# Peptides against a protein of PDB entry 5Z08, part 2

Target 1, 168 residues: chain A of PDB entry 5Z08
Amino acid sequence: RQKDEWAKKTSSLMKQLDWFIGEHLGAMLAAEELGGPVVGELMEIDPDDLSAGFNAHGKLKKATSQPDLDRRQRRIDDIWGPQDEQGQAHKRKRGADEALAASAEMRDLIEQLMNKLVEAGGDNSATYVEIPRESAAARFLVRSKVAMFHPNDARRLRLVDFGRDLDD
Target 2, 222 residues: chain B of PDB entry 5Z08
Amino acid sequence: GLPRLIDAIEEASKIPAKRRQTPIKPTIEKLTTHLYTHGASPDSLLRLADLLTLRNHLDQASLAAITRNLYPSSTVSDEVVLRFIGALGHGQLKPTLALQALFLRWLVMVYHLLENPGVLGQVYGVLFDLLDTAAIRPQLCHLLALVTRRKHVRPFRIQAILTLSRQTGGDPNLTGLLRVFKNYYPEIIVGDATKGRASAFKHPDPQWRQHLDEIQQRRSEA

## One batch from the design tools (peptide; aimed at target 1 H24 F140, target 2 L93)

Design b1_p8_3 (made by RFdiffusion4)
Pose (drawn by RFdiffusion4):
Structure b1_p8_3 (pose): chain A 102 residues (1-31, 98-168), chain B 214 residues (1-190, 199-222), chain P 8 residues (1-8)
Amino acid sequence: RQKDEWAKKTSSLMKQLDWFIGEHLGAMLAAEALAASAEMRDLIEQLMNKLVEAGGDNSATYVEIPRESAAARFLVRSKVAMFHPNDARRLRLVDFGRDLDD
Amino acid sequence: GLPRLIDAIEEASKIPAKRRQTPIKPTIEKLTTHLYTHGASPDSLLRLADLLTLRNHLDQASLAAITRNLYPSSTVSDEVVLRFIGALGHGQLKPTLALQALFLRWLVMVYHLLENPGVLGQVYGVLFDLLDTAAIRPQLCHLLALVTRRKHVRPFRIQAILTLSRQTGGDPNLTGLLRVFKNYYPEIIVSAFKHPDPQWRQHLDEIQQRRSEA
Amino acid sequence: HLPTEANW
């Protein structure tokens, strides 16, 4: 099957993203850098793991967030995540993976 | 003759205007004239794109003059197209929004000359996420309308464009893009973009006809 | 709070 290539590509891409977060983004978020990288990654991992866990239930894809988390503000500003409209302490990913003809 | 002019513009591009031993306006005009007559080669286009995209000491009027006369001879590379894509939106590394509108207008006018038009499809999300920026929205919509293929019409983008249409009170450029979206998915709830400058199109065609000569 | 950056 062609499946593990979609796995190989994802494990390779995940590492490239973590490298970017650690080398470039954490430092930008500081203005320590190491702390910002770890929390951004944990948040993205939590966000992505849940979006698929819901499959069809669009309502269950929100994660609790600290009040003034800069990681969520960046993710929302970068249009990779969205706050819940009723309150801003829960967050979901934009659902890039969903496709009509997937 | 053209590379020599670019070499001069590149050097003047590195120092402030008052420290220049010569006024640059005469040299910018020579470049503008040469580009009008002969077009820009693939390599010259790449160098000009750097000058238009990177922060330097060139003034706005000179950059706009260059952009307006950026007729390609032959083709347009991915290296050139991506530099203009990377120049879009807000940020300290990026050019003015006015120049960004000119770059987007230019990409529409040279869309048929790209070596790899699919490259714009590979950055579709970069172009689309910038629709909120009103200063460049009309030109973004026209370019997105040419770039949209079925694989790009995803539910999150459908919803995002509908929300933006409602919040802006109905931008006709957004509804024009939604029309293109509906061509791929008619299930969707319901300006046919014209060429932005016909004289520029005509002048480009004249310059491009030299490719048939040998 | 992330500011909106200016372009050159």

Design b1_p8_3_s1 (made by RFdiffusion4, then SolubleMPNN; from b1_p8_3, 5 letters changed)
Fold by OpenDDE base, seed 1:
Structure b1_p8_3_s1 (fold): chain B 168 residues (1-168), chain C 222 residues (1-222), chain A 8 residues (1-8)
Amino acid sequence: as target 1 above (168 residues)
Amino acid sequence: as target 2 above (222 residues)
Amino acid sequence: EFPLEENF
């Protein structure tokens, strides 16, 4: 009974999360990946600082290369700009594709993080997922205090175990 | 005096309209006339805020009439503000959305009289999360435009406004709020969402403002 | 004008 209620609640939450990722978060993460506004943290990010990305502590790196601000601006405008009729269709498609890709990356990362948490059986050392890059998705989860990097390895990410504080 | 009128209305508010021995309307009219002439003291404002925000047997027309005449004679306390904020949103125990819109309009009109304007900044999230509620959105955007500071402008909120703007077909109030956000962070790429028609957030009632100023002046001379 | 500008 309690397991079934928990499973139903978890399924409902996962559906809501999936909806949120697809409808909202994906475009936002795509914008961040493209050097757009960062989801959740300090908005005092110069476009140049955005392009540099964040360090393992979620702090802005210094821009090593000035990306073509005009191209990034266009992509962001394509993702978030008003849907005017004609010439925006190709630009919209590219922005939509980037939002879909970011949504897929976030979904996959959350799935991996949850799977590792379940597989670890309470061993916190086994809960880490290896991430190929510090993505907007990974950074978002860390900024949201939902995930944490390994203190010595920025390629290892785990969920914050909120459940332990409930069993104490 | 005003306290005795409030006492009578508080007692009447506990009783269903059909079971009242006397009609409440004449007492409401006396209250609103008194409020229009003299305003409400901080203590009276708190009592009236409770009457307006807590579930009772007063009719919507009476509650709206009190709200439209809710002139502060002095400052507005944090407690009064929080009563009105707590009354916002969906729920069976909450006031109607029409009355909530009047409360938000009132908060806009008395914003300069708040003892601590920072209190609204502390509840900024509560206000912001109600932007999806179309019935209160115009007044809510106006209040948020007044309350917004750099600390409140967060990426997730920018994106929430952009998304909601798209879903609403570019609500001018959302466009206006987004322009306020852009003033704090000019570098925010909002695309053409800010190029559309925006609300100017003008004072909602110039006559009400003038009358408020007259009430406030009489207190400074006394 | 509503003092929106004075609060910014």
Scores: peptide ipSAE 0.010, ipTM 0.252, DockQ to the pose 0.022
OpenDDE base, seeds 2, 3, 4, 5: peptide ipSAE 0.008, 0.008, 0.008, 0.008; ipTM 0.247, 0.256, 0.326, 0.342

Design b1_p8_3_s2 (made by RFdiffusion4, then SolubleMPNN; from b1_p8_3, 5 letters changed)
Fold by OpenDDE base, seed 3:
Structure b1_p8_3_s2 (fold): chain B 168 residues (1-168), chain C 222 residues (1-222), chain A 8 residues (1-8)
Amino acid sequence: as target 1 above (168 residues)
Amino acid sequence: as target 2 above (222 residues)
Amino acid sequence: PFPLEENF
């Protein structure tokens, strides 16, 4: 009974998470990968800081000077300039593909992190997943305080074990 | 049960307060207590949405009390969502802007329980066109921040937010929404319009959220 | 294993 209720609750939460990743988070992560704003820190990030991208610790880089404004203006003109209907369809498709890719990356990363947490059997040193790159997905999980980098290696990521902090 | 309480309130809503034989307040208190304890089923939620959105003789305090206790026990249908969206804006038959702000806040808080979250994306234009209405703008921007997809971010809407931001002296909610737009198109030059304070679009009521989760859990166990 | 995909 309690295990089955937990399994149902977990399944429901996983369904909601997948839906959230697919419908909302993937597009925001894809935008971050494309040099968009930081997911979840959007509210405190200066737009000028958004231009500079993120450092290896998920922190905004400082906006570099004038040349980035012109490159951005070109990108606006390339996206919002006189677009034939065909050009809009291709850009919409590309954006959908990027959101799908970001959704897949987030799903895979969460799965790896959860599996490592289960496999580690309470050994925090064994809970780290090696990430091939600093992704928007990885940065989002760290900013959300759901994951943390290894203190000595930013290529190693683990889930925050909230359960242990309640038992101590 | 809840249906009988709704029946009594529906009948009372047809009659001006001064012509009612019995005070409605005790029945509203029973309803809100029931909603707080058990939540509203989809059917009850639709009936309550009609009571809240249609012009009737219920007082604003009663309508606000119902809205503050409008915990769904299950999902929220498209029909319920559309009742609340249809109640937005200016007009003699529309609810007060204060009540509309509560509806928008409610939609934010129950967004994860929508049967089809895409329904809000279909009415995106209706929501967006109300951004000039200052009384509902905070909750409206929060809802739009949840609903916005790449398909909704268009040059005319970017320009509309930028213009409205200038006119409002940089409303933090508009700045927050513009940042959400920039998430879909990083190249959007928002200039100084985003340098200001932005709204965090945090959950508007963490206690309400926790209580909603408790109601949802009890139904999954029943 | 929490298959995100299999639980959907």
Scores: peptide ipSAE 0.023, ipTM 0.245, DockQ to the pose 0.025
OpenDDE base, seeds 1, 2, 4, 5: peptide ipSAE 0.023, 0.020, 0.023, 0.021; ipTM 0.237, 0.241, 0.233, 0.248

Design b1_p8_3_s3 (made by RFdiffusion4, then SolubleMPNN; from b1_p8_3, 4 letters changed)
Fold by OpenDDE base, seed 5:
Structure b1_p8_3_s3 (fold): chain B 168 residues (1-168), chain C 222 residues (1-222), chain A 8 residues (1-8)
Amino acid sequence: as target 1 above (168 residues)
Amino acid sequence: as target 2 above (222 residues)
Amino acid sequence: AFPVEANF
């Protein structure tokens, strides 16, 4: 009974988390990856705004054509193509694709972190996931105090074990 | 006048709110109105800095209201600056971190009125060592962005920002400060730590700046 | 001035 209730609650929470990642967090993470606002500074990022890309100030770039902008700017410019209706549709699609990619990255990262925590069997040294890059997803989890980097290796991320910290 | 209002608040600050014969709020409102209209002289600023930074029985809302209206009518002395700097960090006798954030914001907004901007450069280490304090970090990074000179950009501080940036998941204020460091030493390899969003350190309150300028202009014409 | 490389 208690295990089944816990399993149901866990399943419900996972569904809510998956929904939150897909509907909200993915777009915000994509915005952060594109140089937009950090997740939590702007509660509502219109996915259409992701297409616009962000200036060095994390504000929506107005579509100004200046070429020499950084690799992130190229991705923004590639997202942002000519201002024709087809360009806008392609931009919206690419913004959606970035949000989907960010959602997938967050889901995968959470899954890996959870799996490593379970596999470690209480060995904190074995709970680290190797991350290929410092993603918006990884940064979000660290800012949220849900995860932490290895003190000596920023490529290694683990979940914070809240269960232990409450018993101490 | 302003001195008499400060006198009344100083006396009230010695007494717990429950033991005051009269509510202090009307006097605080008169003070903040006066400050908004006329600003504070250097002498009044020092007295107000002591009221804001020293432990007393004033409520946090009153302290915050005074801080938000702390328009200098003139310059800001080193002594006033040092009162606010001395009030930063953790400690039972220190102001709340929320109030400390307002002090740092104030220092940013009045930076151009400092009699000696170099005073902040002298206490640079004290400011820098507080970067781990999340509640004040945004304003602290902004102040450090103004204060930083080539002499302050040292390998150990670069490494400290990089380490703290990792630990905070790339705080944009730290990234912004690291960009300021990179302006002095372009060869600083910051790796992925600067790939994130950086704060632009814009003026915290343009309306406050405009009102300050109006107060300062009225003094130059008198 | 030695470039401080972020050991990532």
Scores: peptide ipSAE 0.016, ipTM 0.320, DockQ to the pose 0.019
OpenDDE base, seeds 1, 2, 3, 4: peptide ipSAE 0.009, 0.008, 0.009, 0.010; ipTM 0.271, 0.233, 0.267, 0.282; seeds 2, 3 fail the geometry check

Design b1_p8_3_s4 (made by RFdiffusion4, then SolubleMPNN; from b1_p8_3, 5 letters changed)
Fold by OpenDDE base, seed 1:
Structure b1_p8_3_s4 (fold): chain B 168 residues (1-168), chain C 222 residues (1-222), chain A 8 residues (1-8)
Amino acid sequence: as target 1 above (168 residues)
Amino acid sequence: as target 2 above (222 residues)
Amino acid sequence: AFPVEENF
């Protein structure tokens, strides 16, 4: 009974996390990978806003119709905006594709981290995942104190074991 | 020889200073003298990197003295580099920020001896995310100035430096790093942040460079 | 020359 309730709660939390990754975190991570704000500075990024690019202040351009876009802001958009004037639809599609890619990368990373934690059977040395690159996903997990790098290898990442600190 | 000196220091590092039968300082002095004269082999560098980066009972003065004399006699492996990178940032298990600054300075001074300079580019974000740490920022900006390539220059990093530059009142090291970014994208609008004084990122120790070159030359003649 | 000096 208690084990089944724990399994159900864990499954529910994983579904909520998957939803959060897909609906919110993926777009934020994509924005960071594209050169937008770091997750935590902008908590709500609409995928449609990813297409608008970022200003010199890392703020999303409001899709405001206001013509008085400072010449500075236009130049940043010209530099970091899509080179091809392909229509608003192509920009939106690219932003959505990047959010999906970032969501997938985060899901895969979390899955690997969790699998290694389970496989290690309490051996902290065996809990490390090798990361091919430092991604926005990896950085987010470290900033949130959910994951940590190996003290001797920045290519190795593991989950922070919060369970041990509660029993002491 | 150097391996025996490292063995003695490794064993002493496991024991609190108050419980050691003999003072470690004379052994540290012998080690640093040996390193100054002959440099460290790749194997010795790895062992010394572990002594410097892992939590042990060595005092900060000894760790700093080893770091200041850490002349490679050969190349620097990815493994050695990653030991030092992993030691960066905040945490109870990490070296002091003062020692981390010495590690970053060392990486700058030996950058041309890395077996694979690209390894630092792979951990670029780890380095970049530490720019808010004032104690290591000067050396970190210098290392990033060496490591930065076009692929690393992204709008979020430009913005992060601009924000941090404003928050710090225009740190010259951040302005210097922004200039490096602007070399890859001249069109980057950095506002008034680039009108300030920038660091030139000169070699941090010309005498250390000269002595390193002498150690490296002796190996090529052998 | 220190590689950074060439980049400025």
Scores: peptide ipSAE 0.012, ipTM 0.268, DockQ to the pose 0.020
OpenDDE base, seeds 2, 3, 4, 5: peptide ipSAE 0.010, 0.007, 0.008, 0.008; ipTM 0.247, 0.256, 0.364, 0.386

Design b1_p8_4 (made by RFdiffusion4)
Pose (drawn by RFdiffusion4):
Structure b1_p8_4 (pose): chain A 102 residues (1-31, 98-168), chain B 214 residues (1-190, 199-222), chain P 8 residues (1-8)
Amino acid sequence: RQKDEWAKKTSSLMKQLDWFIGEHLGAMLAAEALAASAEMRDLIEQLMNKLVEAGGDNSATYVEIPRESAAARFLVRSKVAMFHPNDARRLRLVDFGRDLDD
Amino acid sequence: GLPRLIDAIEEASKIPAKRRQTPIKPTIEKLTTHLYTHGASPDSLLRLADLLTLRNHLDQASLAAITRNLYPSSTVSDEVVLRFIGALGHGQLKPTLALQALFLRWLVMVYHLLENPGVLGQVYGVLFDLLDTAAIRPQLCHLLALVTRRKHVRPFRIQAILTLSRQTGGDPNLTGLLRVFKNYYPEIIVSAFKHPDPQWRQHLDEIQQRRSEA
Amino acid sequence: DALISEYL
């Protein structure tokens, strides 16, 4: 099957993203850098793992977030995540993976 | 003759205007005239795109003059297209929004000359996420309308464009893009973009006809 | 891409 290529591609891409977060983004967030990288990654991992865990239930895809988390503000500003409209301490990913003809 | 002019603009591009041993306006005009007559080669286009995209000491009037006369001879590379794509939106590395509108207008006018038009499809999200920026929204919509293929019409983008249409009170450029979206998915709840400058199109066609000569 | 775009 062609499945593990979609796995190989994803494991390779995950590593490239983590490298970007550590090398470039954490430092930008500081304005320590190492702490910002770890929390951004943990947040993206939590965000992505849940979006698929819901499959169809669009309502269950919110994660709890500290009050003034800069990682969530960046992710919302970069249009990769969205706050819940009723309260801003839960967050969901934008669901890039959903496709009508997937 | 053209590379020499670019070499001069590049050097002047590195130092402030008052420190220049010569006014640059006469040299910018020579470049503008040459580009009007002969077009810009693929390599010259790349160098000009760097000058238009990177922060330098060139003034706005000079950059706009260059952009307006950026008629390609032959084709437009991915290297050139991506530099203009990377120049879009807000950020300290990026050019003014006014120049960005000119770049987007230019990409529409040269869309048929791209060596790899699919490259715009590979950055579709980068173009789309910028629709909120009103200063460049009309030009963004026109370009997105040419670039949209079925694979790009995803539910999150359908919802985002609908929300933006409601919040802006109904931008006709947004509804024009939604029309293109509906062509791929008629299930969707319901300006046919014209060429932005016909004279520029005509002048480009004249310059492009030289490619048939040998 | 969106992250890099926003980063820049």

Design b1_p8_4_s1 (made by RFdiffusion4, then SolubleMPNN; from b1_p8_4, 7 letters changed)
Fold by OpenDDE base, seed 4:
Structure b1_p8_4_s1 (fold): chain B 168 residues (1-168), chain C 222 residues (1-222), chain A 8 residues (1-8)
Amino acid sequence: as target 1 above (168 residues)
Amino acid sequence: as target 2 above (222 residues)
Amino acid sequence: LRLLHAAS
């Protein structure tokens, strides 16, 4: 009985997490990957300021026509620039695809992290997942204090074990 | 006048709210209205800095309201700056981290009015060592972005920002500060953690700036 | 979310 209730509660929580990732978090993570705001930081960036892009010094580029659009800035301008109706449709589709990709990456990462934690049987050294890149998903988990990078290897990520006293 | 309002608030600040004969809120409102209209002289700024930074019986809302209306009518002295810097960090006698963030924001907004901008450079280490405090980090990075000079960009500080950036999952404010460092040393290798979006460190409140400029102009005409 | 492979 208690095991069944625990299993049901766990299943319910996993469904809620999956929903949250799909409906909210994926889009925010995609925005971060595309050079948008960081998830959880209310950067009062006026949407109009985002459209103007950032120079190499992080300052708002004045709308001067100069071609030295850093590849990242082109992506931001492609994402936030005034686009014609056709450009807006392509942009919406691309945004949706990026949100789906970010959602899938977050789901996969959480699954791997949880599986490694269970498999490690209490060995903290065995709890690390190798990540191909520092994704918005990985960064979000670290900022949320849910995961930690290996001190010497940013390609290794683990869940914070809340059941163990964080030996400082 | 402003000195009399400050006197009344200083006396009230020594007394717990429940033991005051009169509510402090009306006096705070008069003070903030006066500050909004006329600004604060250097002497008044120092007294207000003490009220804001020293432990007293004023409520957080009143302290925040004073800070939001703390328009200098002239310059900001080193002494005033040092009061606010001394109030930063963790401790039972220190202001709340929320109020500290407002102080840092204020210092950013009045940076151009400092009598000696170099004073912040002298306390650079104190400011830098507080970067691990998440609650004040956004405003602290902005202030450091203004204050940083080549002499401050040392290898150990570069490494400290890189380490903290990894630990925070790439805080945009740290990335922004690291970009400022890179302006002095282009060869600084920013790890993948710093490839994220950086803060632009824009002026925190354009309306506040405009109003400050109006107060400053009235002094130049007098 | 794929079922957490419980380490059987």
Scores: peptide ipSAE 0.021, ipTM 0.372, DockQ to the pose 0.025
OpenDDE base, seeds 1, 2, 3, 5: peptide ipSAE 0.019, 0.020, 0.019, 0.020; ipTM 0.290, 0.383, 0.255, 0.279

Design b1_p8_4_s2 (made by RFdiffusion4, then SolubleMPNN; from b1_p8_4, 7 letters changed)
Fold by OpenDDE base, seed 5:
Structure b1_p8_4_s2 (fold): chain B 168 residues (1-168), chain C 222 residues (1-222), chain A 8 residues (1-8)
Amino acid sequence: as target 1 above (168 residues)
Amino acid sequence: as target 2 above (222 residues)
Amino acid sequence: LRLVHAAR
């Protein structure tokens, strides 16, 4: 009974997390990757706004402003293409693609972190995931105090084990 | 006048709120109104700095209200600056971190009125060592951005910011401070730690600045 | 725990 209830609660939380990643967090992470606001500074980012890019102050550029060289190599054609309806559609699609990519990266990272925590069987040294880059996803988890970097290796990330601190 | 209001608040600050014969709030309101209208003289600033930084029985809301209205009518002395700097960090006798953040914000806003801006450069190490304190970090980074000179940009401090930036998941304020460091040494490899949004360290309160300028101007015309 | 399996 308690295991089944826990399993149901866990499943529900995972569904809610997946929803939150897809509906909200992905766009915010994508915005951060594109030089926008840090996740949590702007609560609602429309994926369509990602297409306009961000100024040096992390504010949404108005559609008329020259796209700054965003950190992700935007195709020259997407940056300099005619601001016609097709160009706007391509920009919107790109913003959506960036949000999807950020969502996927966050999901994958959380999955890896959780799996490593379970596999480690209480060995904190074995709980580290090797990350290919310091992503917005990784930074978000660290800022949120959900994850932490290895003290000597910024390529290694682990979950904070909250369960142990409650039993002590 | 302002000195009499400060006298009354100083005396009240020695007494626990429950033992006061009269509520202090009306006197605080008179003080803040006076400060808003006329600003504080150097002598009054020093006395107010002591009230704000030394442990007393004033409530946090009153201390915050005084700090928010702490308009200098003139220059800010080194002594006043050092009172606020001395109040920073962890300790039972120190002000709350929330109040410390207001002090740092105040120092940023009055930086141009310091009699000797170099005083902050002398205590640069003290300020820098507090960067790990998350509650004051935004204002602290802003102040450090103003204070930083080439002599302060040292390898150990660069490494400290880089390490702290990783540990904080790329705090924009730390990234902003690293950019200030890079202005003095363009060759600084900040790596992925500068990947992210940096704070622009804009003036924290443009309306406060405008009102300060009005107070300062009225004094120059008198 | 594949997040993917909990969503199915």
Scores: peptide ipSAE 0.013, ipTM 0.354, DockQ to the pose 0.028
OpenDDE base, seeds 1, 2, 3, 4: peptide ipSAE 0.012, 0.013, 0.013, 0.012; ipTM 0.279, 0.256, 0.254, 0.249

Design b1_p8_5 (made by RFdiffusion4)
Pose (drawn by RFdiffusion4):
Structure b1_p8_5 (pose): chain A 102 residues (1-31, 98-168), chain B 214 residues (1-190, 199-222), chain P 8 residues (1-8)
Amino acid sequence: RQKDEWAKKTSSLMKQLDWFIGEHLGAMLAAEALAASAEMRDLIEQLMNKLVEAGGDNSATYVEIPRESAAARFLVRSKVAMFHPNDARRLRLVDFGRDLDD
Amino acid sequence: GLPRLIDAIEEASKIPAKRRQTPIKPTIEKLTTHLYTHGASPDSLLRLADLLTLRNHLDQASLAAITRNLYPSSTVSDEVVLRFIGALGHGQLKPTLALQALFLRWLVMVYHLLENPGVLGQVYGVLFDLLDTAAIRPQLCHLLALVTRRKHVRPFRIQAILTLSRQTGGDPNLTGLLRVFKNYYPEIIVSAFKHPDPQWRQHLDEIQQRRSEA
Amino acid sequence: SATEELLR
């Protein structure tokens, strides 16, 4: 099957993203850098792991967030995540993976 | 003769205007004239795109003059296209929004000359996420309309464009893009973009006809 | 560079 290539590509891409977060983004978030990288990654991992866990239930895809988390602000500003409209302490990913003809 | 002019513009591009041993306006005009007559080669286009895209000491009037006369001879590379795509939106590394509108207008006018038009499809999200920026929205919509293929019409983008249409009170450029979306998915709840400058299109065609000569 | 100067 062609499945593990979609796995190989994802494991490879996940490492490239973590490299970008650590090398470039954490430092930008500081203005320590290491702390910002770890929390951004943890948040993205939590965000992505849940979006698929819901499959169809669009309502269950929110994660609790600290009040003034800069990581969520960046992710929302970058249009990779969205706050819940009723309250801003829960967050979901934009669902890039969903496709009509997937 | 053209590379020499670019070499001069590149050097003047590195120092402030008052420290220049010569006014640059006469040299910018020579470049503009040469580009009008002969077009820009693939390599010259790349160098000009750097000058238009990176932060330098060139003034706005000079950059706009160059952009307006950026008729390609032959083709347009991915290297050139991506530099203009990377120049879009807000940020300290990026050019003015006015120049960005000119770049987007230019990409529409030269869309048929790209070596790899699919490259815009590979950055579709970068173009789409910028629709909120009103200063470049009309040009963004026209380019997105040319670039949109079925694979790009995803539910999150359908919802995002509908929300933006409602919040802006109904931008006709957004509804024009939604029309293109509906061509791929008619299930969707319901300006046919014209060429932005016909004279420029005509002048480009004249310059491009030289490719048939040998 | 010109870019660095303008950023500063």

